Peptides against a protein of PDB entry 8BZL. Designs and how they scored, part 120

Target 1, 228 residues: chain A of PDB entry 8BZL
Amino acid sequence: SYDRAITVFSPDGHLFQVEYAQEAVKKGSTAVGVRGRDIVVLGVEKKSVAKLQDERTVRKICALDDNVCMAFAGLTADARIVINRARVECQSHRLTVEDPVTVEYITRYIASLKQRYTQSNGRRPFGISALIVGFDFDGTPRLYQTDPSGTYHAWKANAIGRGAKSVREFLEKNYTDEAIETDDLTIKLVIKALLEVVQSGGKNIELAVMRRDQSLKILNPEEIEKYV
Target 2, 242 residues: chain B of PDB entry 8BZL
Amino acid sequence: SRRYDSRTTIFSPEGRLYQVEYAMEAIGHAGTCLGILANDGVLLAAERRNIHKLLDEVFFSEKIYKLNEDMACSVAGITSDANVLTNELRLIAQRYLLQYQEPIPCEQLVTALCDIKQAYTQFGGKRPFGVSLLYIGWDKHYGFQLYQSDPSGNYGGWKATCIGNNSAAAVSMLKQDYKEGEMTLKSALALAIKVLNKTMDVSKLSAEKVEIATLTRENGKTVIRVLKQKEVEQLIKKHEEE

## One batch from the design tools (peptide; aimed at target 1 T76, target 2 E21 N154)

Design b1_p29_3_s4 (made by RFdiffusion4, then SolubleMPNN; from b1_p29_3, 15 letters changed)
Fold by OpenDDE base, seed 1:
Structure b1_p29_3_s4 (fold): chain B 228 residues (1-228), chain C 242 residues (1-242), chain A 29 residues (1-29)
Amino acid sequence: as target 1 above (228 residues)
Amino acid sequence: as target 2 above (242 residues)
Amino acid sequence: DDSYESLTGDLSEEEKKALRERIDDILYL
């Protein structure tokens, strides 16, 4: 019956709905994540907020917990569902284990959620990829990526969404120990990476910074311009 | 391919949800609804299409629904879908009030419904709701608020926006005439009439074809008021004199 | 029966493109 959103294998072994969900991710604006020595940085291409739209309701970067934040690319409504589930899990973990989640733990949770939506009859995959950054309780900075399939990996640096290929190519060339030697250099690397695909400079970039033992900070446009 | 367009809740090869897109397009043929946020209040203005002469003069708003004491919404799209969603909004708001002994925050009510809308785009055997909504409200967290939601389960906050027929043209006019920080409710009402007069497919704007509701704060209480026909007539007359 | 074509058949190609862009702007981030 054609009425079921079924992710099934094609005769040649493809999961077309997963592949098509990956195409949905490419419709999202670019997001970049970089792990520094004592810092994690998320940068995103600001979508042109319509005149008269409230900017607070257009967020590509969100906190999952005090020690974890996420950027996504793809279907906005799908992202909200994943974010809410992740937030609930972070709080549940604090209550049951009495410690914050590790970045790996919450990434694995999100990945498992996504994977279930690829295997459950009557559900379509989530049309989002995510960059998840934060600090473990031991002070280790982490960066993970998830895709619509539920695959996840740890990264030093990565990008998702439109222009991600160009940004990754830039990061592959420019991510060195020297380039992340300081917090400021790490931030600068993210900005430079985004500028490969973002037009009109720092005005179209949003940056989130998390330092060891510090809360998430969203940089204002003036702070971003200092690094351009 | 034609096969993907007919199936609900599946991605196309290009990563598109065609049933959501088709629902959004169908809403473009619905009657126009406007929302405008002012410093001292927020308003909804909606086109009334079904003027059945046999409808008793009971001033029932066809398109504007009170959700609770602090919120109202307007709808564009399939009436039956709208009725289901507006009922769900009322239930969510009431359950929250009973549970927490305080009114639900505006954005939280909007997101709760948007999560339902999203689910109807992801679960098999479901179709998207053919409805967009404008929400007006007041809460202690953000004061006066205006939100828009679509069939995808996405939403946004707005200073002014439009859904339904000629919404793109209406939004363009709102962008031109809306003065941020200087918008009074009086000016917002005048702007609503101006935009509706240009965007409604009517030869002449009449009070019988327009529903307007305002949300204000008086003595620390929210007041939701549907304008009387005479008040709307005065607004139209004033616009015609300018 | 492409229901979308039936709904948008009177639109120019430019208008269809603009509509798609607006929809994409709403759906994707």
Scores: peptide ipSAE 0.367, ipTM 0.779, DockQ to the pose 0.479
OpenDDE base, seeds 2, 3, 4, 5: peptide ipSAE 0.360, 0.354, 0.362, 0.049; ipTM 0.775, 0.768, 0.778, 0.539; seed 5 fails the geometry check

Design b1_p29_4 (made by RFdiffusion4)
Pose (drawn by RFdiffusion4):
Structure b1_p29_4 (pose): chain A 225 residues (1-47, 50-199, 201-228), chain B 238 residues (1-200, 205-242), chain P 29 residues (1-29); non-standard residues A62 YCM
Amino acid sequence: SYDRAITVFSPDGHLFQVEYAQEAVKKGSTAVGVRGRDIVVLGVEKKAKLQDERTVRKICALDDNVCMAFAGLTADARIVINRARVECQSHRLTVEDPVTVEYITRYIASLKQRYTQSNGRRPFGISALIVGFDFDGTPRLYQTDPSGTYHAWKANAIGRGAKSVREFLEKNYTDEAIETDDLTIKLVIKALLEVVQGGKNIELAVMRRDQSLKILNPEEIEKYV
Amino acid sequence: SRRYDSRTTIFSPEGRLYQVEYAMEAIGHAGTCLGILANDGVLLAAERRNIHKLLDEVFFSEKIYKLNEDMACSVAGITSDANVLTNELRLIAQRYLLQYQEPIPCEQLVTALCDIKQAYTQFGGKRPFGVSLLYIGWDKHYGFQLYQSDPSGNYGGWKATCIGNNSAAAVSMLKQDYKEGEMTLKSALALAIKVLNKTMLSAEKVEIATLTRENGKTVIRVLKQKEVEQLIKKHEEE
Amino acid sequence: SAAHPLSETAEELTEEEKEEAEKQLEEIL
């Protein structure tokens, strides 16, 4: 089989294929995640008439208690999501507990890192925001990128214009903003309206403590706008 | 040998996949192919690129392929690659029927093939398939459906779409004329002739297939030349 | 003219890139 080293070091210690994978993420639609007191919210920018909206969604459930949003190559994202879904079931089988948000994040990150050091393969061209709750009810938000690095965040953005949205969230992520569920959803819509020039072209989802993923209707989003 | 390896599965500096983009260029030079969803069925309209006089026409169709009892598809791009992929689609549909004893839902069949196409872009060092496919079908979950896939493995559901030559012009005509939720098969057939009229008119130059439900069973039929010649006459009056 | 609605991360080809793509297609055929 094909064994060519694709990800290699360059002078100065750069891994060019990873950096190029990060450029693919920037070409992706904006995704925003906010961790609230008892709620986590994901929002994504949408790119069209005659298209079935159900089939092209950027927010996916990995397990009953974990879901994710992504930016970058949509085909690479389907592969990573299905790999994570299989791992969530393997964990329930072996430990008899649902996966922690951290556990599945670590798994997705290590899968991505393996694709930066394996022969015959290019890195995954996606970043992911992963949200959910732990057994003790603690809300979580993690980010993964193509290098395999992962971190926890109070709020974050990935994809096109993520720097601008991040700077908005830094100034606006306060206790008042995450005091209630309605204000937590509102902060995500405001963060997206910063780069989407729009309001009717946004998808949004909410996850509450042990209540599973709920995707909001267009009519419910129009009320906030 | 590293010298002769064209490295078909790497990123460009901008995060692009050049072989995928070049494959989509090949599809843009293929025969026009479009699909339209309606309340009582789905249809595929395709430009025949085999319009030579000395051709025999031994099959019921040239560009439209039955995948299983409830599904059919059409292709744009490299014909040989399309043969490999359509054979694989039949195998996936049969593997699902064997396992679950029920037909494969349409989206599950598209996802399964797209995973194969995505693998060719990430590892193996091989050129990707130069094929875009339109899928039409019916399942108990979502009823009548239309899907499109491209060489990278991306797919989407559509009420109407077009692939191949002059597809941008065709998508424009569809946005203007397609009445969302009010289309019948007869009106969708009329719109298909209208679209192919501009982007390409003779019955020998076109191929039309319809998918409908009759007595709880799916019917996939290629329209005879007589029915196509009558549809062409009906439009010229407009 | 062709439409490519399934990818937001793909870009249009330059004239040189189109020529290369055509050459590659000819070699395949």

Design b1_p29_4_s1 (made by RFdiffusion4, then SolubleMPNN; from b1_p29_4, 9 letters changed)
Fold by OpenDDE base, seed 5:
Structure b1_p29_4_s1 (fold): chain B 228 residues (1-228), chain C 242 residues (1-242), chain A 29 residues (1-29)
Amino acid sequence: as target 1 above (228 residues)
Amino acid sequence: as target 2 above (242 residues)
Amino acid sequence: SYAYPLSEVAEPLSEEEREEARKLLEERL
């Protein structure tokens, strides 16, 4: 009897379950991350919130710790598991090491968690990619991306989800030192990037900003409209 | 059968979890359940498909379950799966109360169950629960609340929503008639009857086929009440007169 | 006042109902 999900190599060396998990990510709402000079910005495509839905419960951007936040694309329930595990690790690190995690450390932790779910019998890969942003204790802004395979890399800017290709193409053309010279310009860059795939302007964008030595700030629609 | 259509929940080539989709499909055949959030309370209304007349002619709630003193839920889907999940909800709530000496916040209870649901979509040898739930509750953090969860382990808060048979049509009607900020429990009850009358696969709505529970606050305490058949009859009659 | 429901027998879904369920899932991504 076939009782357990198994991620195995195909004859041609593919991990199909990982690849298919990546397809799930591609169907997710678009998320964008940009590293500025002294700011990190996450933007997410808001699905048309049903008039009767409580927006409070639809969060695509979340804090992992005071110095780290995360956006994701893909399966929301899978993301919740990863977020909870990451939060526990962040707190544990503070208690044991007496310093907050580096953005790289927590990214690596998340990546390792994802990777284990690609090798463990009886588990499927997580159907999520994540953009993890924040500040190291030395004040350096960081942006990392993880995928269902458990790979991770540092980025200046990146995008995940259904509109990721178009957004990345935009960022490749428009991400310059001049474009991120100020915090406001960096925010504007993220908004412009998202507008490549979002039709209804600022009302359909969730935007979060983290500045050096400041907590995560989620911008309200009125604040976003100032940049549009 | 395709490999991804098997009991084991795996991704399809298109990144779909077919077992989760099929579980959601099963819920579409279940009796209609709706929830409406009002300023002064929250309600659940559910289709009663199994008219079980107990010997004492007391109609017990088939679809609505009390979870604790501050929360109730309604279920759409496989009854056996629903029983397992409702029991788990009660256990989670009880453990929290014992540990913290205060009631579990509504969203935390919902999330805890959703993590279990999610696990049944990710771990091999498991199938998704064929159940969606509506949760109503009160806590000191957010007051009256309405949540919906599905087999995937996703959840959301709602002002009004519906699960089960004809849920899409019901939601559309709720969107049209729900007045944000002006919804009283009385108006919510009327709206529930209106929506059920149009969405239930019945020729005529009767009190025997409808279960309604309200959650209110009285003297600083949560009161969960299942409406009596006579009260439901009056609501139906009022609707017919309009 | 709260009782466990009786066992139910499910009927096959229509193609329309199946499509609605799929769309609902996709909206959650």
Scores: peptide ipSAE 0.024, ipTM 0.579, DockQ to the pose 0.061; fails the geometry check
OpenDDE base, seeds 1, 2, 3, 4: peptide ipSAE 0.021, 0.000, 0.022, 0.006; ipTM 0.469, 0.454, 0.492, 0.696; seeds 1, 2, 3, 4 fail the geometry check

Design b1_p29_4_s2 (made by RFdiffusion4, then SolubleMPNN; from b1_p29_4, 11 letters changed)
Fold by OpenDDE base, seed 3:
Parts: C-alpha cells; sequence; structure tokens
Structure b1_p29_4_s2 (fold): chain B 228 residues (1-228), chain C 242 residues (1-242), chain A 29 residues (1-29)
C-alpha cells in the first residue's frame, strides 16, 4: 500500500528513520564551522579524489548566496537537493523582499524543508547535516547547524560528520575570544580543529572563508599550508 | 495482528490511535515543562538539558517561545516539530492581527493549532506531531490564561500543569500545593522551583538547567520576561533555605 | 553523538533494542 508512512513513531516514541539518517551523517566526512569577529570559516575533510576525477565537481562547501555558504556531512545527492532549494529561495527573497536573506532565515527554510521530509508520506528524511555560515545585512557573522530532523541552532563553533565529537571537544577547549581575535587566528583554529581527525595535514582539508562584505573564498592548498 | 501501529494513523480494533499514543510516549521522555497561573500573572518553567559552551548566547531561551506580545509557549518533545508549530502559531497570530486589527484571543490561537495537530492524526500519509505545548497568555476576555495541548489536538485550560518527563508526578505535587485564589506570581515561582527540584532528572537543581518566563500586566500592557540566570539562582537558593 | 539530541528522549535504545523494535514492526507489516 502506497499509503504507508515511511517515518512513523515506534512504540517507545522513536523516529527510527530520523535516527538512521543521523547515522548516515556520522559516516560522512567531517565538516567544521567557526564564527570569528568579522569572519566565518568552514573547513571540510577532503576525501581522496580519484586521479581522474575533476576536483571541481566534488565541492562540499557551496555558496547559497553572496552572503551565505554551506558545508554538509552525509549523502551528497541529498545535499544537492537542499542546496538547489536554498539557492532558489535566496534568489526569490532578493526579488520579493529586495534584501538578501539573513543567515537565520535561510537556515529556517532548510530546517523546515528537512522537517517536512520527516512527516510527509512517501518521503524519507534527508541524510545530511549542514553548517550554514554567512553575514546578515548588518554585517553580523552567523553560524547555524541543521540536522536530518530539521532542528537548527546558532553556534559560535560546531562540527558535523564522522570526526565531529573530537572536533567539538577541541573547540570547546580552544574557542576563546583570544583564539578568534583576528581573521588569521580564526582560520588557524579551524585548521587545528580539523587536524584532530584528518591525517596528512593541509592537503586533506578544504577551507572556505567569508569576510564581511566579501564573497566566499575557497583557499588553495598552498594558502592552507601557510596556516599549518 | 497489530499491523495498525506502523501505518498512517488509523484506529486499532480496540479503537486506539497508536501513533498518537507513541508520540505522547516520546514526549514523556522530553524535558519537563511547568505552567502555573497566578492572580497577578502566569509563568512557564522548563528544563534545559543541553548546555553547550559553543552555542551562541543569543538564544537565551531554547524551550520558551514568544508567540506575540500577549502570549508565549513552552514545548516538550521533538524540537523540529516544535519549531514548525511555534512558527505556525506566530503566523496565525499575525494573520489574525492583520485581519481584525486586534490581538488573537488566547484560546482561539490554541484551538487553531490544535485543529492542525488533529489533522495530522487523521489525514493519510502524515504522522502526529511529537510535541506537547504549554501556552501562557493574557487577553481582555479571560485575563491570564494557561493551556496545554498534546499530539492528538486535544487542549485544556489549567491553573497549573506539567508536560514532559515525570509530568504525572509534577501534576500530583501541583494539585497538593496549588492554592486556588491565593496564588501570587511570587508563590507560583516558588512552587515551580519546588516541583522542578523533585521532578527533573538531575541530582541538584541549578539555574543553568532551568528556563523561566513570566507574563504580567504593567500599565495596561502585557510584559513577557525571561528570568535571568541570577534571578533563577536566587529562587533556587530561597527554596534550599526553606 | 549529536551535540543537540534530535529528540530529548532520555535513553536512546541500544542498537539491539532498535533492531528488536524494527523486527517487531516489520513482522507487524
Amino acid sequence: as target 1 above (228 residues)
Amino acid sequence: as target 2 above (242 residues)
Amino acid sequence: SYAYPLTETASPLSEEEREKARKELEERL
């Protein structure tokens, strides 16, 4: 019968499909986000790209708009759907409201989308968590996290994926006002956090930086090595 | 065969809606939320379980949501479901205000959401919301009000009630200690701390683990205030001295 | 573990309890 709900409550009150989607996220490559004073930084663990694979096609950090970017952990195909929906919403908002989205707004949009997939017939949850960073129009840096359930929260720093626990533990110890006093220190904090779980140094890290009133910049390996 | 529990919300042979019952079971494991109505105000008190250093401090209240100038709610259950429902409450209240140029009456807002909840128990291909809510508010018709709603879409007005973990024990304590007609907001706050201290799954009640909001009337305006951590500490300290 | 639990359900069922519940659910389908 096509009328069977995919995501239902168990007798003990669990939504197993949501929990299993979280397990899919835990198998994903690690991503970290840190909010600095005037900077937001995303870092992602690079998977070994096959020699013939175009590295340009394997981006785990993407722009949603000029002022917002996202990293994810989990199912890449699911992430593409969320990213595309978010990009359309960002553009629609600019056209209808004549202002760019706030980071909270687009996070809430993504969260609502995810939540609907946990409650709608014939749909499974998205197998992704996301770190969403950017600047509001007032120049305030923001970091949000979403998970497969559609929950979202604002963070100073956070991590998702297979190494997230270790990275979070590192950030809880090392995230201080002094550690984010400068843009360079903030970038270094992200790199150090990722190095807790990523082997072989800067070559296996992708970093993206967004500064106030600047576009998303993806750092090249040489730029990353300067911070290690 | 008990095949009815995994399908869209349908009646069992015994006339039970298992998906609704299972959603209520999920809420029973959520953090405790209390509501207490007083003569001079109404309050919500909620357990804060997840205190993370890396959370952005901008979110002073994780479980208590302002709905409009005259109403707030607290949630027990699935956070994502709660976010959707609290957003709907805000939208309903805003649409009413725009249409009628006055704030929505408290019970009407509660009923409107309860109809949505009920629909998610009746229409095929939807699961119930795994959320119970406590609503506090003021309106010109009934004054200070406290409501509770559950995943079924049922609601009721209360003088004092509890949802989430150990809710039954909390309600029993509230029944014993609630003095009808004599409850001040100050006494209600003390009662909330007393009940939370006994019902929360913590060895010691601390201010960092408790969110409290009060709704009062000052100069003909509703004031919704989230208590500062220091104020909650004082309430806890006072309780420990008694 | 997620920093913020999706459900404030106190005790995540053990994998064994989850699998048991899943099997019971599947047998009922």
Scores: peptide ipSAE 0.019, ipTM 0.528, DockQ to the pose 0.026
OpenDDE base, seeds 1, 2, 4, 5: peptide ipSAE 0.015, 0.033, 0.030, 0.041; ipTM 0.469, 0.584, 0.575, 0.591; seeds 2, 4, 5 fail the geometry check

Design b1_p29_4_s3 (made by RFdiffusion4, then SolubleMPNN; from b1_p29_4, 10 letters changed)
Fold by OpenDDE base, seed 2:
Structure b1_p29_4_s3 (fold): chain B 228 residues (1-228), chain C 242 residues (1-242), chain A 29 residues (1-29)
Amino acid sequence: as target 1 above (228 residues)
Amino acid sequence: as target 2 above (242 residues)
Amino acid sequence: SFAYPLTEVAEPLSEEEREEARKLLEELL
């Protein structure tokens, strides 16, 4: 059966392993990204940190470079490989070009990596989608999304993972220029969007903020509760 | 070529990696391994299943391996796979030490192996390793640490956890009895014996069936010590008297 | 191993470290 082979086309043109990798993403924790005027915000539902687990090791939002961060939905181990490759590329770019990567550049790199794993013999697709946010050198905030196929697009706001449909529907209704007029309103929008699928408020949300010319800031639960 | 393709770990229609899940199931049948983080140290306790009477009384750790001067691990799963992974851990740690002239950070060693595990779930002609590991260590960045990794290449840091047979029940007991911020190495040892006694489904726990290692700091140096059988007997006796 | 913690920004690599990181990652791939 075509579904048991390494990523091959079905007679009707489907790449079943890519589609099935997308199903793995849909089972992942929900992640949300929003581009504000001078801010980018990532939010992720916290999997109930098991009692006795170190919270430090359960992070779903990570920095790729000083100006770029990523959230993902899907297989954590797959994500780690992509993150490591992206980090190396970010540093390589700084050494060779003497400038940090643009958000589009690193997104394209990640997308190309994913695409190769859909075409290479003996490899399965990455079971992850990613939201990549950051600032270009000119100070422009960017948000990109990638999927297991290696496609990527720029977004104003988007969501991935198990609650993505509900969150996207919320964002489509509530993302307005007024809703992102300030940094605080933008943060509030992300939190409200996540609360569509996350129970028990701010304790179950991981939130990261990047402002122009500032490093990634991960908000603590108390800071999140102020926006709820 | 086709045989390698047929053996490649692939997604199910539901987005599951069944070969990884089956590897995890295999680990569920392995001997129990516990890890407990204390304020003044960290320990591993493991069930010894293969007691051969002809094994020299020389304390041979079947399940606990020293990785470097600052780290040790315990394994649950396929022995041959465990040997490969523990050797790789030692090599990674050694290469890092040679390159940077300092010990590898604990989490970095764990992640390095986890990337290897992940690769065996993604690349053709490979199968997942049928092994879960508990790691104990000390570094200057985070102090005493306990990690768990599985066949998927996923890992996490823990205050206390269990892998292998009856791991779910053990974790439940650890959650009930682990006192955050108040755990001494002495209390951790007692807790380990308590949990093992219940998880191994034996009427009487014997020192012959239990391996325990502790990692402490003395005079600015890491000390990894495997408890002698007599010491384990004393711990068991104390538990029976309580 | 150039496995970076997920919560940390990668430190700038030297050219030598970059090449080594690339080789290590390629060996895993």
Scores: peptide ipSAE 0.009, ipTM 0.553, DockQ to the pose 0.022
OpenDDE base, seeds 1, 3, 4, 5: peptide ipSAE 0.000, 0.028, 0.019, 0.006; ipTM 0.706, 0.702, 0.703, 0.562; seeds 1, 3, 4, 5 fail the geometry check

Design b1_p29_4_s4 (made by RFdiffusion4, then SolubleMPNN; from b1_p29_4, 10 letters changed)
Fold by OpenDDE base, seed 2:
Formats: C-alpha cells, structure tokens, sequence
Structure b1_p29_4_s4 (fold): chain B 228 residues (1-228), chain C 242 residues (1-242), chain A 29 residues (1-29)
C-alpha cells in the first residue's frame, strides 16, 4: 500500500517528498557557515525569543563533539533526532577507534542516515539541512553541508534556510582570502552575511566560533555587537 | 490539499506537515492549561471541563498528572492520547531512576517524550499525538522548571505559558503581568486565577472548574500538592476582592 | 495498516484558528 511507501519516484524521476522536505528547509531560520584559515564560524538567525521563553532551550547551534558543531534549518524536532544520533556516533567512534571523528566522517554518517529515511518504507525524509563545521585531528578546518536527500559537500562558505539565497550571493561576492585573513575578519564576514537577511543587532543573531584545539564558543550579544 | 491531509507523515509541496497542524488544532479545543514559574516554586493551573458530582476531589485530576516525586504535567488535547503519553513519561522516569539511582533530569524526561512525539510525525502508520503538555519540575541542575511540548515533538522552557483554549490571549496576559525576578508562588497563584478568569469560557470562575498544582521544595525535598477546592475558592475570592 | 486510524483529530476549525495553528507550526522551523 502507498501508505508505507512514503517516498516514491514520480514518472519523471523526481522524489517529491525529498523536494518538499527541501521546501520545509527553505522556511527555516537562516544559518550560515564560513571556513576561515584557523577558525570555523556558524551564524544563525534568531527568531525573536518570546519574552517568557527560556533562551537556553532555544538553540540552533549545537556541539556534536568537542571538535564538531552543527547548525540546521528546518524542523527542530527532526534536527534533534539527527543531533542525538550524531552525538552517539561521535562517542562510539572515540571508544572504538580511540580518536575523535573527522568532520567528513560525521557528515557522511548524518548524510547516510538522511538517505535511509528517503528510501525506507514508512518513513518520510528529515525536514532539515545542516551545516557541520569543525576541525580534523590534523588541525584542518572543515565545513560541510547536507540536505534532506542525504547529499553532502564540502564548502568554503554556505548558507541554508529562508534567507540562504541572499546570503550565498553575498558570500560569493565577498568571500576572499583577504576577508578571512584573521579570525576577527572571518567572524565579521559571517555577521555581515547574516545582516543581508536579519535586522541589525546582535540580539537577532546566534553566533558560534570554533578555533583549532578549542571547544565551541557561543558568543553573547555584546560580543557580536563589537563586530557590527 | 486533501491528498496530503489524509496521509500522516508526508510533506506538502510547500513543506507543510498537515497532520501536525491538525493535531495542533485539536489542542485549541481543549481546556485551558497554564504554567507559571516562580522563584520559590512552579505551578500548573488547568480548566476542568468534565465535572462529575460523584468524583472524589482528593483523587480527581482531569488534567494534572504526577510523573514522579520531582515532576508533574498538565495536558491539553485528546484524552486517550494524553493517557498514553503520561504513562510513558512515568515509565521513562522510573526506568531512569532504576538505572542511574537518581531522578531523571526534568529536561531529559521532556526530550525523551518529545522524541516519541516526533517519531509519530515521521514514521508511517502513525498519526501525531493530538496533545500538548506543560511540565513542571525541580532538579539539581536547573532548579524549578517549566516546559511546553507540542505534537511535533518540539519543546521549550518557559517562565510562564499556556496551552489549550484561548492560549494566545492567556499568553498575552501573562506577558503583561509576569514580573521577571519578582514572581513568588503566591503572586503566581494570583496571576493564574486572574488569567483563567479572563480566558475560560465561563460566566463565573468557580473552584470546581479549576485544578491547581504547586511544586515546591521543603527541607531538601520536592513537594507536589494539588490545591483543595477550598484553597482555590479562597484564591478566587481574593481575586474578586482586588 | 495504521496503528491509529487516519481520522480527522479535530472538529472543523475556523480559518482564524487554522492560521493560529500555522503560526505555531512556523515557530518549529
């Protein structure tokens, strides 16, 4: 019965449920990732936190491991499932291989998980795209993007979500070696990119930075404002 | 379109999950439930719609459920779905306690249920639960806490919030009257009565139509107490006098 | 077979109530 075969090919070879999941991503808050020389930066559009909401429970950027973090666009509940699975895999890898995952490894794991949900009976695709950043053990900064289909690619810079087109256009014009020459310039580039679609103010941006051999640092609004 | 409405776990061309939207709509028809976080405690207040004269007031809880010694929840939505989810919450909490010899952290219990809810939006042959929950609790990590979860499996922490009938209006009122950092449990109770009086579709607020539970800490122990009808009457009377 | 029947979980809602539910859903993205 078609009730179990949720994702099927159209006559012209399209996986409509995957395409429609991508439309869900396009409705999500904008996220941007930039790979610098010795830094990776994630920025996310903050939806106005309701006055009575606890801000700690509204996070769009999360650590997967000490050397890897992820931002996403799309369905938050779907993202939580992916994040949890990825975290378990990161810890499992440390136990079995005795080394942390590479950014590519964990991205491939997430991508494979997503792909299975496009092919498995009785499952719909994940309604999320993700930006995965971090450092490999050799100190190389990495940025990957994955989508609902389970495809993934390495990027210098990329964006996902509702403002992604405008942000990408900005990055295509402004991502240069000079623009990422320093950590501060790289951070500034991310903020400027987000400001293409977000109203000015550090309060509307969640920003995270990871440097070589350092843990994920979430910047507070005051720290963000110094770059604006 | 109708073809997407009849399928539980598919996206529309616009990326919408219609079954989740419809589940949220079901909650809007449920009795009002509100939660308020105070400095010295947290409370749930819920509308009673099914009043039966033969129900024992001491044991009757239509909308508020004790989950463990440190947590309680209120439910808005389909009763049968609520019963399943509240039972699952209790089981999760108990299994954690047995495994780790300590109470489950509040947020961890909430997320565990939210993952179940999410699964019912993603896996075929399932429909979303037509239930939103408010959770109150205490743990050593964050102290007093208030959470809200919906049919999608999303959740958030709150200082004050409302689900069910007229929830938007209630939230608006809470935003106006909630004083951050200055909220006592006593003030929270008064605020709860004020909001319910305005948001419930009743001509007159009565104690029989309101359930209130408080969660406090006494001598290093969590105390969950459902207010007696007389106590609720006193709160209503006090509100009418102000 | 579905574990739960695919029946409408709620009575027909007004357009205003539907719009409110949609807004809530958008907050989940």
Amino acid sequence: as target 1 above (228 residues)
Amino acid sequence: as target 2 above (242 residues)
Amino acid sequence: SYAYPLTETASPLSEEEREEARKLLEELL
Scores: peptide ipSAE 0.037, ipTM 0.576, DockQ to the pose 0.063
OpenDDE base, seeds 1, 3, 4, 5: peptide ipSAE 0.005, 0.021, 0.036, 0.026; ipTM 0.568, 0.520, 0.689, 0.586; seed 4 fails the geometry check

Design b1_p29_5 (made by RFdiffusion4)
Pose (drawn by RFdiffusion4):
Structure b1_p29_5 (pose): chain A 225 residues (1-47, 50-199, 201-228), chain B 238 residues (1-200, 205-242), chain P 29 residues (1-29); non-standard residues A62 YCM
Amino acid sequence: SYDRAITVFSPDGHLFQVEYAQEAVKKGSTAVGVRGRDIVVLGVEKKAKLQDERTVRKICALDDNVCMAFAGLTADARIVINRARVECQSHRLTVEDPVTVEYITRYIASLKQRYTQSNGRRPFGISALIVGFDFDGTPRLYQTDPSGTYHAWKANAIGRGAKSVREFLEKNYTDEAIETDDLTIKLVIKALLEVVQGGKNIELAVMRRDQSLKILNPEEIEKYV
Amino acid sequence: SRRYDSRTTIFSPEGRLYQVEYAMEAIGHAGTCLGILANDGVLLAAERRNIHKLLDEVFFSEKIYKLNEDMACSVAGITSDANVLTNELRLIAQRYLLQYQEPIPCEQLVTALCDIKQAYTQFGGKRPFGVSLLYIGWDKHYGFQLYQSDPSGNYGGWKATCIGNNSAAAVSMLKQDYKEGEMTLKSALALAIKVLNKTMLSAEKVEIATLTRENGKTVIRVLKQKEVEQLIKKHEEE
Amino acid sequence: EEMEEETARMENAEASREEALENAIANLY
């Protein structure tokens, strides 16, 4: 089989294929995640008439208690999502517990890191925001990128214009903003309205403590706008 | 040998996949192919690129392929690659029927093939398939459906779409004329002739298939030349 | 005559093919 080293070091210690994978993420639609007190919210920018909206969604459930949003190559994302879904079931089988948000994040990150050091393969061209709750009810938000690095965040953005949205969230992520569920959803819509020039072209989802993923209707989003 | 390896599965500096983009270029030079969803069925309209006089026409169709009892598809791009992929689609549909003893839902068949196409872009060092497919079908979950896939493995559901030559012009005509939720098969047939009339008229130059439900059973039929010649006459009056 | 007509059609459709290709590439992400 094909064994060409695709990801290699360059002078100065750069891994060019990874950096190029990060450029693919910047070409992706904006995704925003906010961790609230008892709620986590994901929002994504949408790119069309005659298209079935159900089929092209950027927010996916990995397990009953974990879901994710992504930016970058949509085909690479489907592969990573299905790999994580299979791992969530393997964990329930072996440990008899649902996966922690951290566990599945570590798994997705290590899968991505393997694709930066394996022969015959290019890196995954996606970043992911992963949200959910732990056994003790603690809300979580993690980010993964193509290098395999992962971190926890109070709030974050990925994809096109992520720097601007991040700077908005830094100034606006306060206790008042995450005091209630309505204000937590509102902060995500405001963060997206910063780069979407829009309001009717946004998808949004909410996850509450042990209540599973709820995707909001267009009519419910129009009320906030 | 590193010297002769064209490196088909790498990123460009901008995060682009050049072989995928070049494959999409090949599809844009293929025969026009469009699909329209309606309340009582789904249809595929295709430009025949085999319009030579000395051709025999031995099959019931040239560009429209039955995948299983409830599904059909059409292709744009490299014909040989399309033969490999359509054979694989039939195999996936049969593997699902064997396992679950029920027909494969349409989206599950599209996802399964797209995973194969995505793998060719990430590893193996091979050129990708130069094929875009339109899928039409019916399942107990979502009823009548239309899907499109491209060489990278991306797919989407559509009420109407077009692939191949002059597809941008065709998508424009569909946005203007397609009445969302009010289309019947007869009106969708009229719109298909109208769209092919601009982007290309003769019955020998076009191929039309319809998918409908009759007595709880799916019917996939290629329209005879007589029916197509009558549809062309009906439009010229407009 | 048929070859001339087909050449002229391909030339006329060139800008449309370019637009469709740009749209397809943009949707990779």

